# Designs tried in a protein design run: peptides against a protein of PDB entry 3EFO. Part 240

Target 1, 262 residues: chain A of PDB entry 3EFO
Amino acid sequence: SQLADLYKSCETDALINFFAKSAFKAVLHQPLKVIREILVNQTAHMLACYRKNCASPSAASQLILPDSMKVLPVYMNCLLKNCVLLSRPEISTDERAYQRQLVMTMGVADSQLFFYPQLLPIHTLDVKSTMLPAAVRCSESRLSEEGIFLLANGLHMFLWLGVSSPPELIQGIFNVPSFAHINTDMTLLPEVGNPYSQQLRMIMGIIQQKRPYSMKLTIVKQREQPEMVFRQFLVEDKGLYGGSSYVDFLCCVHKEICQLLN

## One batch from the design tools (peptide; made by RFdiffusion4, then SolubleMPNN)

Design b2_p30_6_s4 (from b2_p30_6, 13 letters changed)
Fold by OpenDDE base, seed 4:
Structure b2_p30_6_s4 (fold): chain B 262 residues (1-262), chain A 30 residues (1-30)
Amino acid sequence: as target 1 above (262 residues)
Amino acid sequence: MEEERKRALEELVEEIYEALAKRLEELWKE
């Protein structure tokens, strides 16, 4: 059907960009609660419409998503968890305003990275490879105490180190003997000069190269206070200052879809 | 009930992630 074809051709990234800009514009004159409800409702309606008109018959208990829109709930949840739409007192008005303005001017590609960051397990780096490591899901469940991860969202870059990060990697990156010796106040990695360090720097360079803004590097140690900031970028998890986990959000969306299809 | 729903969606979540990973890979290469 024509409708089915429309859904198949739907560009989720463009849709999320649209939703983001629409919502971020609306925050100036509508209550956040209303905006959030509208976003969820719109998402549910779209998916329900697809299920009703395009999808093959299936069990009502299943959340049916078109292939092209399977990632829509992921990004939608990320959008809903953005500081602009949460508006917690812990986040300054200036910061919210800043991020709002940034998103309002972002292209589709930039907004994708912004809402769902790259989380790269750099402890698995192959120093002989020119390819980026495979990204993992932005969730604490994908981190490891033995791992080192690089997170980038186009505006910020974090190097997260597990408490049990391999000393050899720490030495390779920071030229210090242990986790405890890492200086988290630095915004630049030292020029150590070994293959691992060079590879990491190369990766960071690649990530930065395609972004319009210079990303500030923040070194984060697991279980230290600054890690709280880093955790905010684990967008699939429950937010520290509000917002649902992705799983919870999916349940919510599923519920809404079911209600619409009743 | 809520926990049951979450469990029922686990496989779907993973499927979505796979799609996401693929899509993100494409986007990040651009």
Scores: peptide ipSAE 0.046, ipTM 0.591, DockQ to the pose 0.534
Fold by OpenDDE base, seed 5:
Structure b2_p30_6_s4 (fold): chain B 262 residues (1-262), chain A 30 residues (1-30)
Amino acid sequence: as target 1 above (262 residues)
Amino acid sequence: MEEERKRALEELVEEIYEALAKRLEELWKE
């Protein structure tokens, strides 16, 4: 059907860009609560429509996501958790204004990366490979105390180190003997010169390519204060300021879909 | 690069999707 074709041809990243800009424009004229409700409803309605008109009959308890929209709920939840759409006093008006303006001018690719960061397990690097390691989901559950992860969202770059990160990797990256010796005030990695360091720098370079902004590197040690900031970029987790985890969001959307279809 | 990232993300979402679907099914059977 024409409708099915529409869903198949839909570009989720473009939709998210549209929803983000629309919502961020609306904050100037509409209450945040209303905007949030609209976004949730829109998500549910879109998926319900697909189920009704495009999908084969299935159990009501099963979620149905069209291929083109598989990531839509993820990004939608991220959008809902963005500081621009939150009315928390802990978030400065300047920060909200800044992020709002940034997103309003972002292209599709930039907004995609902005809302859902790339999280790479750096500790799994193959120095002989030119390929990037496979990204993991942006959740604390995917981190490891023994691991080192690079997170990038187009504006910020974080290198997160577990408390039990391998000393050899620490030595390779920072040229220091242990986790405790890592200086988190640095914004540039030292040029140690070993293959691992070179590979990491290469990866960072690749990530930085085609991004309009130079991403400042922040070194983050697990269990230190800056980790709290880092955790805000783990967008699938429950937000510090009350945002839903992705799973919780999906449950909410699913319930709403069921209500719409019953 | 962007397409590769997108594909990777889609795979990650699919894992969540499948897990959630199964969990919800179990809950509704109770």
Scores: peptide ipSAE 0.035, ipTM 0.553, DockQ to the pose 0.034
Fold by OpenDDE base, seed 3:
Structure b2_p30_6_s4 (fold): chain B 262 residues (1-262), chain A 30 residues (1-30)
Amino acid sequence: as target 1 above (262 residues)
Amino acid sequence: MEEERKRALEELVEEIYEALAKRLEELWKE
């Protein structure tokens, strides 16, 4: 059907960009709660419409997503958890205003990275490889106390270090003997000059080269105060200030879909 | 009921993420 073809051709990334900009524009005139409800409702309606008109018969308890829209709920949840739509006490009004304005000017690729960061396991780097390590899901469950992770969202870059991160890697990156000796006040990595350091810097460079904004580096030690800020970028996790986990969000959307179809 | 739904969605979550990862990688290369 024509409708089925429409859904198959749907560009989720462009759609998310549109919803983000629309929502961020609406912030000026509508309560945040209303905006969030609209976004959830729109998500449910789109998916319900697909199920009703395009999907093969299946159990009502199953959530059916077209291939082109499979990632839609992920990004929608990220959008809903953004500080512009979900106010956080640690984020100033000026910062929210700034982020809102930035997103309003972002292209599709930039907005996608902004809402769902790239999280890279740096401790798995192969110094002999020119390939970037495979990104992991933005969740605490994907971190390890023995690991080192780089997170980038196009505006910020974080280097997260587990409390038990390998001393050899710490030495390679920071030229210090242990985790305790790392200075988290620095915003630049030292030029140590070893292969691992060079590889990490290369990766950071690649990430930066593709973005229009210069990303400030923040070094984060596990279990220290700055980690709280870092965790806010783990967008699949439940937020501290009302943001849902991705799984919880899917459940919510599914419930609404069922209500629409019954 | 909600817990049962969550279990059923776990597989979907993984499938979605696989698609997401692929799509994001493509977008990040732009």
Scores: peptide ipSAE 0.151, ipTM 0.691, DockQ to the pose 0.577
Fold by OpenDDE base, seed 1:
Structure b2_p30_6_s4 (fold): chain B 262 residues (1-262), chain A 30 residues (1-30)
Amino acid sequence: as target 1 above (262 residues)
Amino acid sequence: MEEERKRALEELVEEIYEALAKRLEELWKE
């Protein structure tokens, strides 16, 4: 009962922040492989402990997550796929060092957004609504060729446009007649002045004002080369340069839990 | 047993996605 209460009171956001900072500190003195293994093991151990001590008897094939920890694996996988822990040569040493330092100084709220970005379906905007669009999961499966999406992680902001995005929305946002006319070199949206443009700018402003860093806007067209960079922020998907999809990660964690409980 | 494990995992994934959706709303609500 006492242990169950502790798990119920667990703050996943704080845990992820702690794990991130601990791991990023360890990078200076420990091999990356070891750090990644520790993170996976910690995840498995926490969940295994819950199953053993708090959960009702169940088959070994079942993975039981307490409600307070259900999202922990999501963020843990994002942490594992971060460039600081992967150390891919495609990312400069300076960039990795910069991101490491940023995370080391981030509060809980900032780190949450950093590891799991906001992905907003802009094409569904209601110009008369006072509410922001509901965020969708950060996966390619949630994108639409007919859609326009805004992604923000506290450091970067992307406006992704599907190849079949509505011309009327394109004109509303960029004041150009078609997808082909969009200039992706722009870092600021034009002030077109229509309600849709104003609403989008307002949303972007709201997102920005909550973050300590100024986010540079990158306009991304589907199927163009810069989209590859954008896709790296779809954190639930398999990484281009390493890291498992969320589903694959869950399978891995499940296997580890089973081994611990055998 | 393999099929059972697969089903259990699929159910877990679904539950996590639901929880994630709710959490996203809480974190990013305006």
Scores: peptide ipSAE 0.120, ipTM 0.658, DockQ to the pose 0.720; fails the geometry check

Design b2_p30_7_s1 (from b2_p30_7, 18 letters changed)
Fold by OpenDDE base, seed 2:
Formats: sequence, structure tokens, C-alpha cells
Structure b2_p30_7_s1 (fold): chain B 262 residues (1-262), chain A 30 residues (1-30)
Amino acid sequence: as target 1 above (262 residues)
Amino acid sequence: SAAAAEEKRRQSILQLAEEIEDYLLEKLNA
């Protein structure tokens, strides 16, 4: 249907940007709880409309999404979990205000990265390849104790190291013999000069490219206290402070859709 | 039971999440 054609992938990105800016503007005059409820409701209504008017008849219990909109709930959940809409004790008021202002000026592409970070498995790098490693879903389930991951959202960059990260990679990146020797207070990687280090630096450079702000690098060791901050960027996971996992969010939206259709 | 229905929903959602993974990953790596 023509209505179905209105739901295009490019439009979903724009919609997220629109919803983000609208919600962040609303923060000034509406309670956060209300804003979140509105966003969920809007999501449910859009999807219910599609289900009713565009999708083939099917069981009401089945959540049916057009291909172009299948990732929309992911980003909506990320928006709902953002510190501007879901206050987190570890985030200062100034930081919240700063992020709010930034998003208000962000283009579509920047907002996409901001709400759903790039998570790259650095430990799988092929030094012979000029391609970036394939991004994985932002969830703890995609991490490994033996892995090294780079996370970037346009404002922050994290290098996460598993407790069992390969010593050869640690040496390649940090020029230290083991995980225990890594100094997490550093904000810059040393220029070790080996191919792996050079490639990682290139990747970081590519990620930084075309971003309006310089991303601060934070080195995170698994099971150390700063890892908790890093985990907040794993946007598909359940948050510590009331944010839903992606799965939980889908369930919530599904329930609301069913209510709208009944 | 209500619990069974909810579990069925959860399983359906999990399946959907798996099905759309390719779309998300494609987007992330475009």
C-alpha cells in the first residue's frame, strides 16, 4: 500500500532524530515519565497503524514490522534510555544538559551514532585489511573476556579490554606485557609503531573523521569500576536505573499495540 | 495461563529480534 511505502529506512532515521529533538525540547516543561510514555505510545501507534492498514491478516499476537522499520524500536529504546530522558546518578546535571543541547543541533547521521554506538571487535583485526571490522550489536552478550572492543558514539570513545585479552595484542597496543600493566588513566594510545597499533589508530581516525567533536578516549578494563560507565553504552542491555533491554522494550510495545488493535 | 501467554510472547519477540539482526547489522556496517 501507499501507506506502507511511507515507512522507509531513511525516514526512520529522520524520525528518530525528530523524536529525540522533540523529546529533549519537552524536557524543559514536562516530566520525564510523561515524555517516555509519549514516545512509547507514539511508537506503538505507528506500528499499530502499519499492522492494521498495511500488513496482511495475521495473529494479533505476532508483532509484524516492515523491513524498513524493524530497527526503529531499537533506536527508540536507545532514545528512551538516554541520560537526558532517563536520569542516571553517574551522569552529572551538566553532562545531561550538554548532551541535550548537542542532540538539539545534531543531524540525522550524528544522532544515529549518538544513540546507537559503534561497537567494533578490535581483537579480530586483520592487519592486512583496510576495512573496518564489522560492528556488532551493543550488548554485553557480544563481548568476550578474550576480546578487545572499541566503542564510539560521536562524543566518547572507549577501548574495552577483556580480562583474558591476548597478551600479544595488549603489547601491540600498549607496549606492556600484560593486562595488569595497562594504565587506564591514559587518554591516548601510545605510538607503538607496529602494524596492529597503526591499524587501530587508523580505525580510530576513521571513526573520528567527519564527527563534529573530538571524542575523548577512555580505556576500560573488564571488572574494574570504570567498566560500569562503559556498560551504559551497551544500549541494548537493561540499564541499571530503569532502562529496558531491547527485548523488554519490544514486549512493552507489543502489548501496547495489541491494546490499540483490540 | 497468563504466564504461558507471556512466555509465548517473549519467545516470539526473541525470535523477531534474531530475525531482524541482519537488518541492524547491515545498517551498522553500511
Scores: peptide ipSAE 0.390, ipTM 0.847, DockQ to the pose 0.658
Fold by OpenDDE base, seed 4:
Structure b2_p30_7_s1 (fold): chain B 262 residues (1-262), chain A 30 residues (1-30)
Amino acid sequence: as target 1 above (262 residues)
Amino acid sequence: SAAAAEEKRRQSILQLAEEIEDYLLEKLNA
């Protein structure tokens, strides 16, 4: 059972990697609109075929996903919302080109993290545990104004602080008395030396060690202007400049599947 | 109405999203 689940997951991961590289290659000679349409159609087609050939009869309104593809729409939406395919104006041509090249050389595991970041609630850290906190879904709905979250996608690392984050944690991490005193221009955490700081640094180290690229740290305070950059990494939410939420994407795919089956 | 049908779809999708959450989180934390 565990092996079967692992195999299914690996297959999906490989498919996303393939789709990403194919799409990112195609941007050189095809319009972005066409590329996006192809990806959506491929997603819908795969799921439609499964429903037709493998799934039990069910109501047309019900979207049934096989185990191997349950997360496929999530990652596909992330791919579609990537700056390479959206061509967002706030992203420079150089940055877009850079990301394209990076993905073209990424392995499956790296691409998974790149498209769907790891978001960790570090305010719940057990300083006595060496385990990473459980990752949450990359959505604003999973954030808390009282929380502190670490986000990493293999290229960037963000430390997000809620406006009501505990002063004791702020003191522990930054050695400042309050949220207002946090300097967001810092790219490194101070070596405060307390157990919480040490644990956080350890976690950051573990995350970094698993990646081939050095991740720049950005400190983000909730409701400040730079938070908008951070929010772009909350990949399940509605993106700027045409990016859909996960829910919206599922609706789109569902509609397409129904059309294919009728 | 078309609007009602779309809303019904959205509700169905939201339910699905909740159902797959555990699977996704399991993957993310594997």
Scores: peptide ipSAE 0.362, ipTM 0.835, DockQ to the pose 0.579
Fold by OpenDDE base, seed 5:
Structure b2_p30_7_s1 (fold): chain B 262 residues (1-262), chain A 30 residues (1-30)
Amino acid sequence: as target 1 above (262 residues)
Amino acid sequence: SAAAAEEKRRQSILQLAEEIEDYLLEKLNA
């Protein structure tokens, strides 16, 4: 149907880009609260429309998302949790202005990566494969104390190390004997020269490829203070500055949809 | 109760979130 065609995945990506730019433009002349409400309402209306016109008969209490739009709320929540749309004194005006400007110039692909980072389990890397490890959802629940993860959002790159990450991998990546010996002040990985190091560098290169900005690497140790910065990029989790988890956001949207349909 | 209804909603949403897993991962790894 014509309506079903409006909910293609490519359209969803474009919509997020559009909503982001529209919202960030609106910051100049509208209260942040109003902007957030508009975004939530738009999301609810789109999904309510689908529910009414496209979905098979089901219980009104059930949230039904079309396949192509199932990830829309994920990205919408990420947008809502962006520092530009959050009124927190901890975030400087300069940082807000900077991120606003960046997003205003981003294409669809860049904005997708920016709002929802790529999180890769590096500890599962097959050194004999040219394939990237499968990305996982950006949530702490997907991390492992025994794991090593690479996170990239087009602007920043983080290498997160669990407290129990394998010493052999630490040696392979950093040429040090243990987690405690890793220097987190480094912004570049050493050229150790072993297959694992080479593969990781290759992966980092692939991620950096076709990105307009060079991503600075930050080494993050689990349970150290700098990890808090890293956790802000786990966009599905509840934010430190009052942002909702993805699940909480879905609950909010569901309530709005029910109000529209009843 | 309102609290019970909200909990049911949350559980329903959690189930939905699990269903979204495949679609999200497919997108992220496309």
Scores: peptide ipSAE 0.373, ipTM 0.839, DockQ to the pose 0.602
Fold by OpenDDE base, seed 3:
Structure b2_p30_7_s1 (fold): chain B 262 residues (1-262), chain A 30 residues (1-30)
Amino acid sequence: as target 1 above (262 residues)
Amino acid sequence: SAAAAEEKRRQSILQLAEEIEDYLLEKLNA
């Protein structure tokens, strides 16, 4: 059908960019609660329409998403949890204003990275490979105490270190004997000069080169105070200030869809 | 019961979330 073709041709990335800019513009004139409700409603209506007009017959309890929209709920949840739409005490008014203005000017690719950060398990780095480590889901569940992860969202870059990170990797990156010796006040990695260090620096360079803004590096140790800030970038997790986990958001959307189809 | 129905929904959503993972990871690594 014509409608089915429309849904199948839908570009999720462009939609998220559109919804983000529309919502961030609306912040100037509408309460945040209303904006969030509109976004959820728009998502539910779009998916309900697909379910009604395009999807194969199935039980009402089954949520069906077309391939083109499979990841839409993921990014929509990230948008809803952004500090512009969901205020956080640790984020100043000026910072929220700054982020709002940035998003208003972002292209599709930049907005995608901004709302869903790239999280790379660099502890698995192969120094002989030119390939970047495969990005993982942006959730605490994908971290490990034995791992080292690089997170980037186009504005910020974090190097997260598990409490049980391998000493040899710590030595390779920081030129210190152990986790306890890492100075988290540094904003630049030391030039250690070994292959692992060089490869990590190359990866960081590649990530930076594709972004319009210089990302400041923050070193984060697991279970130290600054990790709380880092965890706010794990966008699939439940937020500290009312943001839903991805799974909870899907449940919410599904309920709304069912109500629309009754 | 309503609670049982909600649990069933949640389990269904978890299964869907697992299905979506492949699409998301492919996108993130494109």
Scores: peptide ipSAE 0.421, ipTM 0.862, DockQ to the pose 0.648

Design b2_p30_7_s2 (from b2_p30_7, 18 letters changed)
Fold by OpenDDE base, seed 4:
Structure b2_p30_7_s2 (fold): chain B 262 residues (1-262), chain A 30 residues (1-30)
Amino acid sequence: as target 1 above (262 residues)
Amino acid sequence: SLLEQLKETLQSLLRLAEEMLAALEERLNS
């Protein structure tokens, strides 16, 4: 009962923060391969232990987990996909060092957003509401060519525009007639002054106010080269530098859990 | 049988995935 309570009360954000800092410290003394293996094993082991010791007897194929633990794998995968834990020559030593240092100083709330960004479909904004639109999963599958999305991870902010974004929204945000006219070199949105623009700016402000760092805004057009950078923040997808998709990771974890329970 | 084992494994994976994805979506909108 006490053990069950511990697992039920487990907070994923705290665990991810702990694992991140532990791993990022370990990279100084241990091979990346070992660190990655440890993280995967820990994930599987934790879930398996809960199933074994806390869950009611059920079919072996069923894993009943508390909600907080159900999201652990996706965040763990995000951690594993961070440049600090990837051994790729394309990633500079400076970048690794920078991100390592950032995470080492992050609190629980900051780290969770850093590893799994907030992705908002701003094309669905209700200009009469002060509420944020419902966040969507960070995957290309959740994007729409007709949509406009805002992504924020506490350090960076991206405004992604689909190739078929509504001209009226483009006009509302950028005061230009079409997608082609959008200048992606801008780091600030123009003050157009219409309700939609104001609402978007307000939302961006709210997001920024909750974060300790000033987020740089990057405007991204679909199918342009800079979109590749944006796609790196779609953390559920397969990474460019060797990171697995969430689906692949889930399969791996599932297999490991099953093995541990047999 | 191998087929049965495979079926069970796939079903288990699907259930796990569904639960975890549902939890994620709920979390994102909490």
Scores: peptide ipSAE 0.375, ipTM 0.818, DockQ to the pose 0.662
Fold by OpenDDE base, seed 5:
Structure b2_p30_7_s2 (fold): chain B 262 residues (1-262), chain A 30 residues (1-30)
Amino acid sequence: as target 1 above (262 residues)
Amino acid sequence: SLLEQLKETLQSLLRLAEEMLAALEERLNS
């Protein structure tokens, strides 16, 4: 059916971009609560509609989704947790305005990376390979105290270091003997020249490619105060300013879908 | 029964979550 084809062919990237821009436009003349409710309802309705009208016969309690829609909720939750859609006094009006303007001008590809950052386990890097390490989900549960992770969202780049990061990797990246010696005030990695350093720089270069803005690098040590900023980019986790974790959001959406189907 | 319905609902949620997470991981590395 035409409807089935539409859902199967829908591009999550385009949808999220559309929802983001629509919501960020709406904040100028609608209450945030209403906007948030609309986004949640739209998500639930879209998924429910597909289940009802496009999926093969199945138990009412079973949700069958096209591949493109399977990832829609996580991005939607990221959108909902954006500071533009949160009414928290801790967030300045200037910051909201800035974020709003950024997203309003973003293309489809940029908005995807913006809402769901790329998180790479750098400590698993194979210096003999030109391939990027496999990205992990943006959650604290994917971090390790022994690991080093690179996070990028198109605007910011973070190099997160676990408290038990391997000294050899620290030496390779920063040319210092230990975690304690790392200067987090630096915005550029030193030219150490070893294969690991070169590979990391290459990866950073690849990530930077085709991005409209140069991403500022921030070095983050685990258990230090600046890590809190980094954790805000772990978008699947519960937000600092009241946003739901992805799991909680899924529960919410699932409930709404079930209500629509019953 | 209500208990059975609840069980079914929870199972459905688990399946949905698993599918979505799998899709996400695939997408992140595609």
Scores: peptide ipSAE 0.382, ipTM 0.818, DockQ to the pose 0.678; fails the geometry check
Fold by OpenDDE base, seed 2:
Structure b2_p30_7_s2 (fold): chain B 262 residues (1-262), chain A 30 residues (1-30)
Amino acid sequence: as target 1 above (262 residues)
Amino acid sequence: SLLEQLKETLQSLLRLAEEMLAALEERLNS
């Protein structure tokens, strides 16, 4: 059916961009609660509708979805967790306004990265390889105290250092002997000149490519105060200032879908 | 039974989650 084809051809990035801009526009005229409810309902309804009307008959407990729709919920949750859609006093009005304006002007490719950052395990870099390390899910569970991770969302870039990150890597990146010596006030990596440093810089360059804005680099040491800011970009986790974890969101959506299909 | 229904529901959720997470991981590295 045409409807089935529509769902099968669903482009998650385009949908997220649409939902984001629609929601952020609606913020000016509707209560946040209503907007959030609409987004959740839309997510559930889209998935339920596909299952009910487009998917081949199967067990009621199964949802057969195209791959593009399978990732829709995580992005929707990220949207829901954005400060623009959160009514918390800890979030300044200026910050909400700023992010709102940013998203309103973002293209499809930019918005998907903005809502779900790229998180790369830098400590796994092979200096002999030109390939980027495999991205990991944006969750604390994917971090390691022994690891070094680069996070980028198109606007910000974070280099997160575990408390037990390898000294040799620290020296390679920062030219300092230990974790304690890392200066987190730095906004640029030193040009150490070794292969590891060069490779990291190349990766950062690749990430920066084709982005409309220069990403500010923030160096984050685990268990220091600035890490709290970094953790807000771990979008699959429960937000400090509200929003559900992705797992919780999935549970919620699943429940809603089941109700719709009954 | 209620227990069986609960099991089915949980299994369904698990399957859905696994599929979605797999898709996400694939997308992140596509």
Scores: peptide ipSAE 0.376, ipTM 0.818, DockQ to the pose 0.637
Fold by OpenDDE base, seed 3:
Structure b2_p30_7_s2 (fold): chain B 262 residues (1-262), chain A 30 residues (1-30)
Amino acid sequence: as target 1 above (262 residues)
Amino acid sequence: SLLEQLKETLQSLLRLAEEMLAALEERLNS
């Protein structure tokens, strides 16, 4: 059917871009609560309609999703937790307005990365490999006190260091003896010149290369105050100001879908 | 029964979660 073809052709990135721009436009004229409810309902209805009209017959309690929409909920949750749609007191009005305007002009690829950052375990780097380390899901549960992670969302870049980061890696990156000696006020990594440092810089370059804006680097030590800002980019975790974790959101969406299919 | 319905619902949720998480992990490294 035409409807089935339409749903099968859906691309998550395009949908998220559309929903983001639509929602961010709507904030000027509608209450945030209403906008959030609309987005949740649209997500549930879209998935339910696909199951009803496009999927093979099955029990109402069983959900079947096309590959292109399997990641829709996680990105939708990220959108719902954005400071434009979920106000955070630590974010100024100007910053919120700025982010809103940025998203309104973002392409599909940029908005995708903006809402769900790339998180790379830098401590696993192989200096002999030209491949990027495998990205991990954006959650505190994927971090390690012994690890070093690079996070990028197209606008910001963070280098997060666990309290027990290996001294040899710290020396390799910062040319200092220990975690305590790292200066978090710097916005550029030092030119240490060893293979590990060069590999990290190469990775950072690759991440930056296809982005329209130059990402400012912020160095973050675990358990220091600036880590609070970093944690806001761990988008799968529960938000501090009412945003749900990805797991909670999945439960919510599932419930809504089941109700629609009854 | 209510218990059976609950089981089916939970199983559906588990399958959904597994599929979505797998898709996400694949996408992050595509």
Scores: peptide ipSAE 0.377, ipTM 0.821, DockQ to the pose 0.626; fails the geometry check

